# Ledger of designs, part 72: peptides against a protein of PDB entry 6O8C

Target 1, 262 residues: chain A of PDB entry 6O8C
Amino acid sequence: VGLRYEKISLPKIHPRYDLDGDASMAKAVTGVVCYACRTASTLLLYQELMRKGVRWLVELVKDDYNETVHKKTEVVITLDFCIRNIEKTVKVYEKLMKVNLEAAELGEISDIHTKLLRLSSSQGTIESSLQDISSRLSPGGLLADTWAHQEGTHPRDRNVEKLQVLLNCITEIYYQFKKDKAERRLAYNEEQIHKFDKQKLYYHATKAMSHFSEECVRKYEAFKDKSEEWMRKMLHLRKQLLSLTNQCFDIEEEVSKYQDYT

## One batch from the design tools (peptide; aimed at target 1 P15 Y17 F196 Y202)

Design b2_p29_8_s4 (made by RFdiffusion4, then SolubleMPNN; from b2_p29_8, 12 letters changed)
Fold by OpenDDE base, seed 2:
Structure b2_p29_8_s4 (fold): chain B 262 residues (1-262), chain A 29 residues (1-29)
Amino acid sequence: as target 1 above (262 residues)
Amino acid sequence: SYEEELKKAFEEAEKEYEELLKELEKLKE
């Protein structure tokens, strides 16, 4: 679940000269752009934290993979050893059977041999699964984390700082409009300056909101979507690894039942 | 600082915008 934020928009800016209305409008614009700055900062922080989490999870999954591979290798060695020993025993009993000895026991040992071979064949499936997982985790693989560095917004983009500069310009005009309102009436020259500042306010506000929406929000949403998809796949992969580990334990347990014959 | 540089860049852009607005106002006279 990503961060929740309120969708913001600029208030309507009327072209008409009105000292009271312009002051109120400027105040509202200042508030909106302030919110944009704070939101942009929060969105950036979220992404940075998520990137750390992604890196952490990658390392965790790699560790899980290595543990699974280790366990699988252990089981393969044990199983191969048991198979070799059973095969030797079978040969001995076959020789004894030729002289009419131990026929019933040979049947039992042969059944065990068959079971062990089946278990050995299952290792091929586990190996194939591990190879698939390895390929997915490898550089350039399906679960590579390169997207985390490419997508979204970054501190180097300086989006918050850019918005803050615009906010400062807007705030300055707002304070001037507050003073203008207090004067109740402006001289002609002062009125012209006020009108000009109103145009500047519009310019800065529009630029701020455009930057916020296109360079902050949109990129954040893209990052969020990719992160969620990637995270689901990674968690599923961890479950697969756990399943493979459990299969190895099951095989090991089954082999242990026949150790008396090896 | 980077912020100062950004501020300067915006100020320059603002100056250009202001000049444009002034010219537009002159055209209305």
Scores: peptide ipSAE 0.024, ipTM 0.405, DockQ to the pose 0.048
OpenDDE base, seeds 1, 3, 4, 5: peptide ipSAE 0.009, 0.017, 0.014, 0.022; ipTM 0.401, 0.480, 0.402, 0.433

## One batch from the design tools (peptide; aimed at target 1 I13 Y17 K195)

Design b2_p30_1 (made by RFdiffusion4)
Pose (drawn by RFdiffusion4):
Structure b2_p30_1 (pose): chain A 256 residues (1-92, 99-262), chain P 30 residues (1-30)
Amino acid sequence: VGLRYEKISLPKIHPRYDLDGDASMAKAVTGVVCYACRTASTLLLYQELMRKGVRWLVELVKDDYNETVHKKTEVVITLDFCIRNIEKTVKVVNLEAAELGEISDIHTKLLRLSSSQGTIESSLQDISSRLSPGGLLADTWAHQEGTHPRDRNVEKLQVLLNCITEIYYQFKKDKAERRLAYNEEQIHKFDKQKLYYHATKAMSHFSEECVRKYEAFKDKSEEWMRKMLHLRKQLLSLTNQCFDIEEEVSKYQDYT
Amino acid sequence: EEEVEEELEEEFEEFVEEQEEEDEKEEEEE
């Protein structure tokens, strides 16, 4: 979804010299830039938080991986150990009552369990190579896409907002005077140009740098999330597959 | 980026011309 904010544009700046109109215009412009500036700050927060989260979530899946491999090895030393019971040089030269019967069916399941465990390790390694630092789930898009604190985009907007704010404040004073002396009138007309220049610069900067990069980060995250949930579903299927093996071995562990 | 800066410069120049025309009309009326 991303941040739901309203897109607010600069008002039309009429060219006439009008102390009342210019004051009302400057106030409206300052307001739009504040909204743009404040919105630009939240976009940066959502990115910075998203990156802190993706970093953390990746490490958590690594814990879910380590937890699973810890049990896969924990169970193998039971399969290979309980196979050493019913399938060693102890169990099973002509013989008819030497145990080749109904227990041989369990030895068969345990052989298929030890072998099926083989491809568990093959798939388990494949997800470790995606969770690895260089793998195809590495959060490299996170440090490339979008804006950063080092970009200083908010403070850049803030510098322009200050120019615009100082002019508005002066334009209020001018409106209060109802008439401006000669030189002051001319300076006021120039500051009106400066105000428009600063505002359009701040607005276009907000558009082409903050929002544009933010949306690019937003789409990259939606693409990366699909990869993540897809891996988490697979790792989970491997975890359940172990508890299954633990369950089907904890039955045959108790013999007579 | 360059095209956006050029468009902003053209819009700013048009705004400055419109302001000068309005000043000239006000002077004629006076």

Design b2_p30_1_s1 (made by RFdiffusion4, then SolubleMPNN; from b2_p30_1, 17 letters changed)
Fold by OpenDDE base, seed 5:
Structure b2_p30_1_s1 (fold): chain B 262 residues (1-262), chain A 30 residues (1-30)
Amino acid sequence: as target 1 above (262 residues)
Amino acid sequence: MKEIEEKEKKEFEEFKRKMEEEERRAEREA
């Protein structure tokens, strides 16, 4: 589950010159843009941590894969050895059968041989499954982590810094409006400056909110969605690997029962 | 006083419209 953030919106900016109202509005705008800066920073941090986590998980799953392949290889070697020994035993008993001895034992060994061959055939399906997993984990595969570097926001985008610059401009105007409010009445020239600063405030605020929404939130949401999808697929793959490992152990256990006959 | 206030209101609305248009333009260029 990704980070939760509150939907923010700019307060309504009234065109009317009102020193009290303008100071209050500027305070509210400052608060909203400040929240946007903090949220953008948090969203960026989350994504960077997730990217680290993705890389870590990829390596972990690769290790799991290699372990499974190793186990499979061990089982195949053991199984092949057992099959060869049983085949030798079958040949010995076939020679003895020519002398009319031990037909019952030959039947049992033949059944064991058949069972071992069935187990060997199952190894082919395990191998195919491992190859599929390998292809998915390969560079350019379906579970490639390239999206983690492409999607979302990055420190190099300097989104937080850009928002902070806008926040600084807004905050400066807010402090001026607080002073203007304290004067109760402005001279004509100061009033014109106040009106112009109000327009600047609106410009900076709008720019900040657009940047936050389009360059921070939207990209974060895309990253989040992609990460969740990818994570589900990776977890499923790990379960598949575990299943394959368990199948190898099951085969090994069955083979061990027949080693006493070899 | 009322006429000046109406003129200022109109100028502000025009400014707001221009800013919204710039936002939409930036959204299209992105």
Scores: peptide ipSAE 0.031, ipTM 0.478, DockQ to the pose 0.033
OpenDDE base, seeds 1, 2, 3, 4: peptide ipSAE 0.026, 0.028, 0.030, 0.026; ipTM 0.458, 0.482, 0.478, 0.453; seeds 1, 2 fail the geometry check

Design b2_p30_1_s2 (made by RFdiffusion4, then SolubleMPNN; from b2_p30_1, 13 letters changed)
Fold by OpenDDE base, seed 2:
Parts: structure tokens; sequence; C-alpha cells
Structure b2_p30_1_s2 (fold): chain B 262 residues (1-262), chain A 30 residues (1-30)
């Protein structure tokens, strides 16, 4: 999801000296560059908001990770306790079996012990998965948020201010061309100044639109693409954490079935 | 036309320098 902006382009600037046409052209150029300034500001604000959202999501996923680790630790303690109790019971029944008693019960307890050991082995896979997730979330990991600080445009780039300066120069020329239009005819020297200002207008406008395209729009699109990719990966990771949490609950439930034997 | 274009490029370069100086002044005010 990204901001939609209209594709803007400079009007055609005709080389012909025409006071009415030049005033109209200058007005149109002023409008286009003004739109570029506003759009650049909006794109910057969007990126700043997204950076805040990225930081928030990282903290949220770290909390989810810590909760999953906590739940896993709880299950490990419970499972280990259950295994130790079953092992004590097995030893007692083995002594009784030497007296030809309780052979059927020993078989059942031994089967429970085997099942608990299988559950214990599955914890190693959960641990490995959690370690992988931790590595991906770590500084320099595949899901690090460093891109959010590097990609796109930043307030420190002063892109809006730069565009505003160019807009001011363009606006001054537009106001002069409006005056020139009102005079209907210029003296030779004033005509030469008008032609010179028209060329200045062209250069300022071209610079503004180039800066807008290359330093604002292009960088914004790069930021947007990176943010979308990163967001998909983060959502997938969050689903993985949920799956691991559910596996911990499944183990806990299975262990609870054998608590009556301990 | 070429002489006017050269003078305009020179004035534009001066304007770029003034913009950079204005940017530096705005950075110093933070």
Amino acid sequence: as target 1 above (262 residues)
Amino acid sequence: MEEIEKKLEEEYKKFEEEMEEEEEREEEKR
C-alpha cells in the first residue's frame, strides 16, 4: 500500500516571444512545480509514518518471540519433571516385577516413558526454529529494519525546501510576466530581460522536476518496494511464531494426559 | 542565443551555489 500521486510534467515551452503566451506558460509551470512541492512533502510524511510503523512492528514481533520462548521454557520444565517421575515409577515397577508382580502396569508405564521422550526430542526442533527466528531479527539479520533508515527520502535531505526555493524563483518570474502582459509592449531592453527570464524559468522548472523525479519519487518507490517486501516477511515470521506456540501447547496438552501417572 | 545561454548557465550555477548556502544556513539553525 502506497500513496497515489498524479504523474505531472512540465508544459511545452515555446521559444516564441509572446507576452500573453509566456504569462500563461509561466502560470502553468508554477502550478506544476507547486504540485511537486506538495507531493514531495506528502511522500516524505508517508515514509516517516512508515518508519514509525516498522519500529513498532519490530518491537511487537520481539514481544511475540519472547512470549513463545517463555512458553517453550515452561513446557520444557513440565516435560522434564514428568519424565523424571515416570523414570522413578519404572524403577519401582522393575523391582516389583522381580517378584512376579505388576508386569502389565510396567509395560504401560514404559510406553508412556517412550512417548514422553519423543515429545522431548521435538523440543529440539522448536529450539532450532526459535534460534533461526532470533538470528533473523538480530542486528544484521535478514529482517533487520536498517533499510528503513537508508531507503527513501528523509527530512535531512531538505528536498521540500530545495523545491520551494525553485518554486519561489519561478513564481517571481511569473509575476513579472503578468506585469509584462499588462504593458502589452515592452521596450527593447525589457524584451531582452523577458527573454532571459523565460530561459531562467525553464532552467528552474527543469531542475525542480528533475529533482522531484530522481530524488523524491524514485527514492519513494524504492522505499515502498522494500517496505512491502519486508512486511510480507515479517508477517510470515509472525505466523511461524504462532505455529511454534501452538506446538508448545500441543506438547503441554499431551503431557497433561500422563500427569495422573506421576 | 549561445552567449545568452552561457550567461544563463553561469547565473544558474550562481543560483545553485546560493541554494546550497541557504541549505547550509538552514542546517546550522537546527
Scores: peptide ipSAE 0.018, ipTM 0.454, DockQ to the pose 0.025
OpenDDE base, seeds 1, 3, 4, 5: peptide ipSAE 0.021, 0.016, 0.015, 0.006; ipTM 0.460, 0.425, 0.420, 0.380; seeds 1, 5 fail the geometry check

Design b2_p30_1_s3 (made by RFdiffusion4, then SolubleMPNN; from b2_p30_1, 13 letters changed)
Fold by OpenDDE base, seed 5:
Structure b2_p30_1_s3 (fold): chain B 262 residues (1-262), chain A 30 residues (1-30)
Amino acid sequence: as target 1 above (262 residues)
Amino acid sequence: MEEIKKKEEEEFEKFKEEMEEEEEREEELR
């Protein structure tokens, strides 16, 4: 998922003096560089929105983590309470068995105790999984958002403004070439100015395209690729958190079945 | 980055030379 843009290239700039050709070329160059400016602006906006989205998603997943930890803690308290009550009951029945009464009930309570201890053992696995998730979300972890600040283009780079300056220079030359075309023939001095302006047009156009390619497009693609990878990892982590939450609910439900014996 | 800039400068100088050669050809035809 990402912004689709068309790959642009400059029209061929011919070295030959041709007032009609030069005006047409300058128009085409203006169009291409104008598209580059708009595209660079759109790519920048997208990245800034994605950076906001990344920060928001990190906070959301941290909240989901904290809720899961809270739920896990509640279940641990409930489970430990239930285990302690069952252990007290077992001790009472063991004392009563010395008087030949209730061997069958002791067996059932002992089985419940064994089940609760198994549930308690599963909490260690949940805890380890939560610790792994916490480590991944921590500063410097595998899911750190530092890449979002390092990769791509930023407003501070002034890429759009730099391209706009070049576009302004190109547009000025285009308007002059449109006038030159209307004159059909230039005086020698005006012809020399036209030729010099054509060289400036070439310089500005090539500089604009290189800047667009290397400083806008390439950096955007790198940001996009890293964002897609990071988002997949975050979605997977969120599924892991949901699974851990569900395991906590399952344990709570199982414990609730035995509360009548405590 | 510097190599790209150098290549762009070389291509620009080449374009100027090509323009000068076209001017010389147009003068020889007059």
Scores: peptide ipSAE 0.239, ipTM 0.808, DockQ to the pose 0.943
OpenDDE base, seeds 1, 2, 3, 4: peptide ipSAE 0.237, 0.237, 0.233, 0.238; ipTM 0.808, 0.808, 0.807, 0.807

Design b2_p30_1_s4 (made by RFdiffusion4, then SolubleMPNN; from b2_p30_1, 16 letters changed)
Fold by OpenDDE base, seed 2:
Structure b2_p30_1_s4 (fold): chain B 262 residues (1-262), chain A 30 residues (1-30)
Amino acid sequence: as target 1 above (262 residues)
Amino acid sequence: MEEIERKIEEEYKKFEKEMEEEEKKEELKR
């Protein structure tokens, strides 16, 4: 489940010169950009944690795969041994049948042999499925985790630091506007500086919010969507591995029934 | 990034123009 964030927007900035209004506006802008900085940091942390989780899940599924391959190999060895023993028994009974002895027992053993050969043929399908899974998990496969390193935001992008610089500039202007408000009236030169600082504040705020929206939020959403899709595919693959493991156990159980006849 | 910078610049120019228009209105009231 991705992080929920509140949609934030800049307050309306009125062009009218008003020392009280401008101080209040600057305070509100500072608050909004501060929230953007904190949100960007949280979104970054989430993505870093998800990247760790993705790596962990890949290793877990690889371990599950290796365990399934091991079990399959064990079953193949057991099945092949059982087939060889039955074939030896069939040859003995075929010799006895030539002397008109024990024809009914030969029929039963022949049926067991046929069933074992059918089980052996099903192993080819299991092997093919395991190879497909291996190919999907391989580097460059359909379930490769390369997207987790490419998508979203990264600490190296320095988005939080960039937003913090803009926040510092905005905060400085806010503190100046608070002083200007306390003076009640500014000299002509100070009034012109105030108007200019108001433009700078707007510029910094707009830059911060655009950076937040396009470089933080949008990239986060893309990362989230890809992570959800990939996770669904990985869970499906894990279910396939479990199914293959169960098929191996089923074969082992059937073989065990015939080992008592050998 | 360039498109965002362009949009920011366009909004800034719009704001600057609105400020100049309000300043002219205030001068006409004095």
Scores: peptide ipSAE 0.019, ipTM 0.476, DockQ to the pose 0.817
OpenDDE base, seeds 1, 3, 4, 5: peptide ipSAE 0.008, 0.017, 0.019, 0.018; ipTM 0.394, 0.436, 0.476, 0.447; seeds 3, 5 fail the geometry check

Design b2_p30_2 (made by RFdiffusion4)
Pose (drawn by RFdiffusion4):
Structure b2_p30_2 (pose): chain A 256 residues (1-92, 99-262), chain P 30 residues (1-30)
Amino acid sequence: VGLRYEKISLPKIHPRYDLDGDASMAKAVTGVVCYACRTASTLLLYQELMRKGVRWLVELVKDDYNETVHKKTEVVITLDFCIRNIEKTVKVVNLEAAELGEISDIHTKLLRLSSSQGTIESSLQDISSRLSPGGLLADTWAHQEGTHPRDRNVEKLQVLLNCITEIYYQFKKDKAERRLAYNEEQIHKFDKQKLYYHATKAMSHFSEECVRKYEAFKDKSEEWMRKMLHLRKQLLSLTNQCFDIEEEVSKYQDYT
Amino acid sequence: SEEVEEELEEQAEEALEKLEEAEEKEEEEE
């Protein structure tokens, strides 16, 4: 979804010299830049937080991986150990009652369990190579896409907002005077041009730098999330597959 | 928007010319 904010544009700046109009105009412009500035700050927060989260979620799946491999090895030393019971040089030269019967069916399941465990390790390694630092789930898009604190985009907007704010404040004063001396009228007209210049620059900067990069980050995250849930589903299927093996071995562990 | 910017620039140039003319006049008076 991303941040739901309203897209607010600069009002039309009428060219006439009008102290009342210019004051009202400057106030409206300052407001729009504040909204743009404040919104630009929250976009940066959502990115910075997203990144802190992705970093953390990747490490958590590594814990879910390590937890699973810790039980896969924990169970193998039971399969290989309980196979050493019913399938060693102890169990099974002509013989008819030497145990080749209904227990041989369990030895068959245990062979298929030990072998099927083989491809578990093959798939388990494949997900480790995706969770690895250089793998295809590395959060490299996270540090490339979108804006950063080092970009100083908010403070850059803030510098322009200050120019615009100082002018608005002056335009209030001018409105109060209802008439401006000669030189002051001319300076006021120039500041009106400066105000428009600063505002359009701040607005276009907000659009082409903050929002554009933010959306690019937003789409990269949605694409990376699909990969992530896809891997998590697979790792889970490998975890359950182990508890299954533990379950089907903990039955045959108790013999007579 | 471009027309508004041009008109604002033209007005700013005219304002600067007028300030210069005012200085010249002050100098002549001095």

Design b2_p30_2_s1 (made by RFdiffusion4, then SolubleMPNN; from b2_p30_2, 9 letters changed)
Fold by OpenDDE base, seed 3:
Structure b2_p30_2_s1 (fold): chain B 262 residues (1-262), chain A 30 residues (1-30)
Amino acid sequence: as target 1 above (262 residues)
Amino acid sequence: DEEIKEELEKQAEEAKKELEEAERKEELEE
């Protein structure tokens, strides 16, 4: 679940010189850009936390994979041993049948042998599935986490700091406009400075909002969408590993039933 | 929005000229 933020826009800036209006406008602009700074910081933090989570999940799934591979290997060894023993028994009984011993026991052992061979074939399917999973988790695979380092915003981008600088400039102008309002009337030179500062405020505000939208929000949304997709795939893969593990246990259990005949 | 920007730019240019003229007058009176 991603962070919710409100869409913000700059207030309308009137070109007319008005000390009261300009002070009010400057206050509103300061508020909007301040919100942008705080939001950008929060979005950055979220992404950093998600990156940590991604790394953690990758390691967890790799551990699950290794455990599954280990279990599969154990089952293969046990199954192969059982098959070899049953084959020896079959040969012995075939020799005994030539000497007029009962055929019923040979039939049962032969059926067991056939079942074990089927289990062995299923092991090949498990191996293929594990190889597929390994390829997906490998560097450059479909589930590689390289995107987490590339997508979104990073502390090194200094987006929050850049926005803060712009906010400081805007805030300074706002405080001046508040003073100007208190004087009710400005001298000619002070009036010209006020008009010039209004232009500066506009440029800083526009720059801040553009930076926030393009470099913070847009990149965050892209990161969020990609992370959600990747996470779903990883969770599905983990379920597949669990299924394969269970299949190995099932094979082991079946083999154990036939060990008494060897 | 573009019209407002243009008007603000015009005002800024005028303000800059007036400030420069004021500075020149102060320098001449010193």
Scores: peptide ipSAE 0.022, ipTM 0.570, DockQ to the pose 0.779
OpenDDE base, seeds 1, 2, 4, 5: peptide ipSAE 0.021, 0.020, 0.021, 0.010; ipTM 0.558, 0.530, 0.466, 0.471; seed 4 fails the geometry check

Design b2_p30_2_s2 (made by RFdiffusion4, then SolubleMPNN; from b2_p30_2, 9 letters changed)
Fold by OpenDDE base, seed 1:
Structure b2_p30_2_s2 (fold): chain B 262 residues (1-262), chain A 30 residues (1-30)
Amino acid sequence: as target 1 above (262 residues)
Amino acid sequence: DEEIKKKLEEQAKEAEEKLKEAEEEEEEEE
């Protein structure tokens, strides 16, 4: 998962004055920095879309959690009701036994009571697991989405705009170098200007590539890595919630088998 | 050669300042 981009590098800038070579170099630099601008924009868009996806997934998982909690609560109420009814029945049969009445069914009812108490104990484990999940989803928890707002690049950073300014400066010099090439030979003053512009081109290009690498690519990669890790953890948590839900259904099914004795 | 080198360094600094000004102007227009 993630955008694939090509690793870009600046062409080698030759120190020698050469109108044809300098125009070709300037064209290549313009192309590279133009690619950097477009790539930075694409990387930014990807991150913004991912942030929306992260927020959506958080809400989805919270809904799954609430549904699981609701189901657990329903099962607890049903189970507790069934236990109370069985306990009442056990007490009645115990009284009958004290009066020397044969109650062959007492053993069966007592076994059911024991099974229901075991099911009740398992609900405590489900509750503990739900509390753990809740703590992980809470602010400051292990699955908090605060990283999505902090990591990566943001529109407010204006990285694309900054790169575009540099690209404009580079493009202007490139167009001048095309003109210089067409002249075939420059006067001394024009030659000096060309040499100065070549140096300016180098600085703009280096600044653009540094900014692209450090502020766009590196931050994007950090965001991507964190997003992938967080996403895996969230998907695992959803599986845990599903498992807990299934455990609640299993308990409900077992309780339903004993309702005829209540 | 040294004089040319010095002029190139000055021009480079001026280019960096102009770029910084252009970046600041774009920040003020929002």
Scores: peptide ipSAE 0.020, ipTM 0.509, DockQ to the pose 0.069
OpenDDE base, seeds 2, 3, 4, 5: peptide ipSAE 0.018, 0.018, 0.019, 0.019; ipTM 0.489, 0.500, 0.493, 0.492

Design b2_p30_2_s3 (made by RFdiffusion4, then SolubleMPNN; from b2_p30_2, 13 letters changed)
Fold by OpenDDE base, seed 1:
Structure b2_p30_2_s3 (fold): chain B 262 residues (1-262), chain A 30 residues (1-30)
Amino acid sequence: as target 1 above (262 residues)
Amino acid sequence: DEEIKKKLEEAAEEAKKALEEAKKKELEKE
């Protein structure tokens, strides 16, 4: 999952004064920087959407966790009740055994009691697993979503606006170079202005592309990589929760087999 | 898992379409 953007580069800027070449170069530069602006906007949009998705997923997983905890609690109550009832039954049979009554059935009930205690011990493992998951989901945990607010580009960075300002400057020079080209020949003073504007164009273009690369693309890629890693971990955690839920159901089913003895 | 993946894919696809449209607009201006 990720946006594929094409690597853009500035055309070569020749130092030679050439009205036709300079106009063509300026056009190309304008196009490249324009693409950078649009790309930056799209990359920003992607990140904002992903941040929303991250928040949504966090809430979903929290709900899953709460459901699992609830189910676990229900099973614990049921299991404890069953154990208590079996223990009472065992005591009754032990008393009867002392008078040589119903001795044969005591072994079966005792075995059931042992099995229930084993099931009860497994609840401890489930609890520890839930605690681990809870710790990972905590604000300071390994699966905290703080990275989503820190990494990448944000609207507050005003990257698109900054690029747009540079694009405007470049576009203005491009339009002037179109006019210069139409004149075919410039007077000395106008020629000097053209040369200076070409330098300005280079400066603005370089600044735009550097900003795009360093502040937009690089940060986007970092965000993307972190998001993919985090997402994989969250999905795995959700599977773990499901597994724990299933274990609770399995215990409940097993307990139900022994309810006839209680 | 599939629902989550679907939502993320939808977001990515939306952004991809926006990028493609932006590219198309640039090509049309040339």
Scores: peptide ipSAE 0.024, ipTM 0.612, DockQ to the pose 0.012
OpenDDE base, seeds 2, 3, 4, 5: peptide ipSAE 0.012, 0.023, 0.022, 0.023; ipTM 0.415, 0.602, 0.608, 0.607; seeds 2, 4 fail the geometry check

Design b2_p30_2_s4 (made by RFdiffusion4, then SolubleMPNN; from b2_p30_2, 11 letters changed)
Fold by OpenDDE base, seed 4:
Structure b2_p30_2_s4 (fold): chain B 262 residues (1-262), chain A 30 residues (1-30)
Amino acid sequence: as target 1 above (262 residues)
Amino acid sequence: DEEIEKKLKEQAEEAKKKLEEARREKEEEE
């Protein structure tokens, strides 16, 4: 789920010297760049929270994996024990049949043995699936979270701080233009300074917007897309683990039906 | 799955709230 932000653009530039227009323009520019700063901060925060979520999810899935492995191991031990007991029983009955004892019980036990062996054969598939999952979760695997450290924006990039510096410069010019507007007319030197400051304002604004677009928004979108893809894969993997766990429970349930015979 | 979805939803909602606040502040400045 991506954050919705409004696409921002700088106001139209009027090259003509106009104290009222320039003050209004400067105000608008200040507002836009201020919004960019706030948005950049929010986008950064979102990504940091998502990174925490990613780490949490990785640990959760690892725990699920370990639990599944544990359950599988338990089932294997139980199943093997049952198989061994049934095999002993079969051997005893086979010996008894040689001495003219009832064949009906041997047939039933042999059927149970066959069923248990079928259950045992499924354990190999479960094991292979667990190994595949383990490989995917391993460092360098398909579900590695390295992208979360590489993609997007980070506090170390200081994007918000850089934008804030530009905003401060713009705001200073805006306040000056507000004063200039109040004077209604500037002396020649002051007029030249005003014109120069207008150019600086546009320079800072353009730099801010470019930085915001290229270093904040674009990287955020890339992070978002990768996070969504990764999350989908992780959730699918978790479902696979759950399926494997359920298969283990199913086997355990079937084995329990035959434990009375062992 | 429900716990994961809940946490992700909470994070998204918090971030959304902050964006909406920032948007309102922009509109007030205009």
Scores: peptide ipSAE 0.026, ipTM 0.517, DockQ to the pose 0.011
OpenDDE base, seeds 1, 2, 3, 5: peptide ipSAE 0.009, 0.010, 0.009, 0.008; ipTM 0.323, 0.291, 0.324, 0.274; seeds 2, 5 fail the geometry check

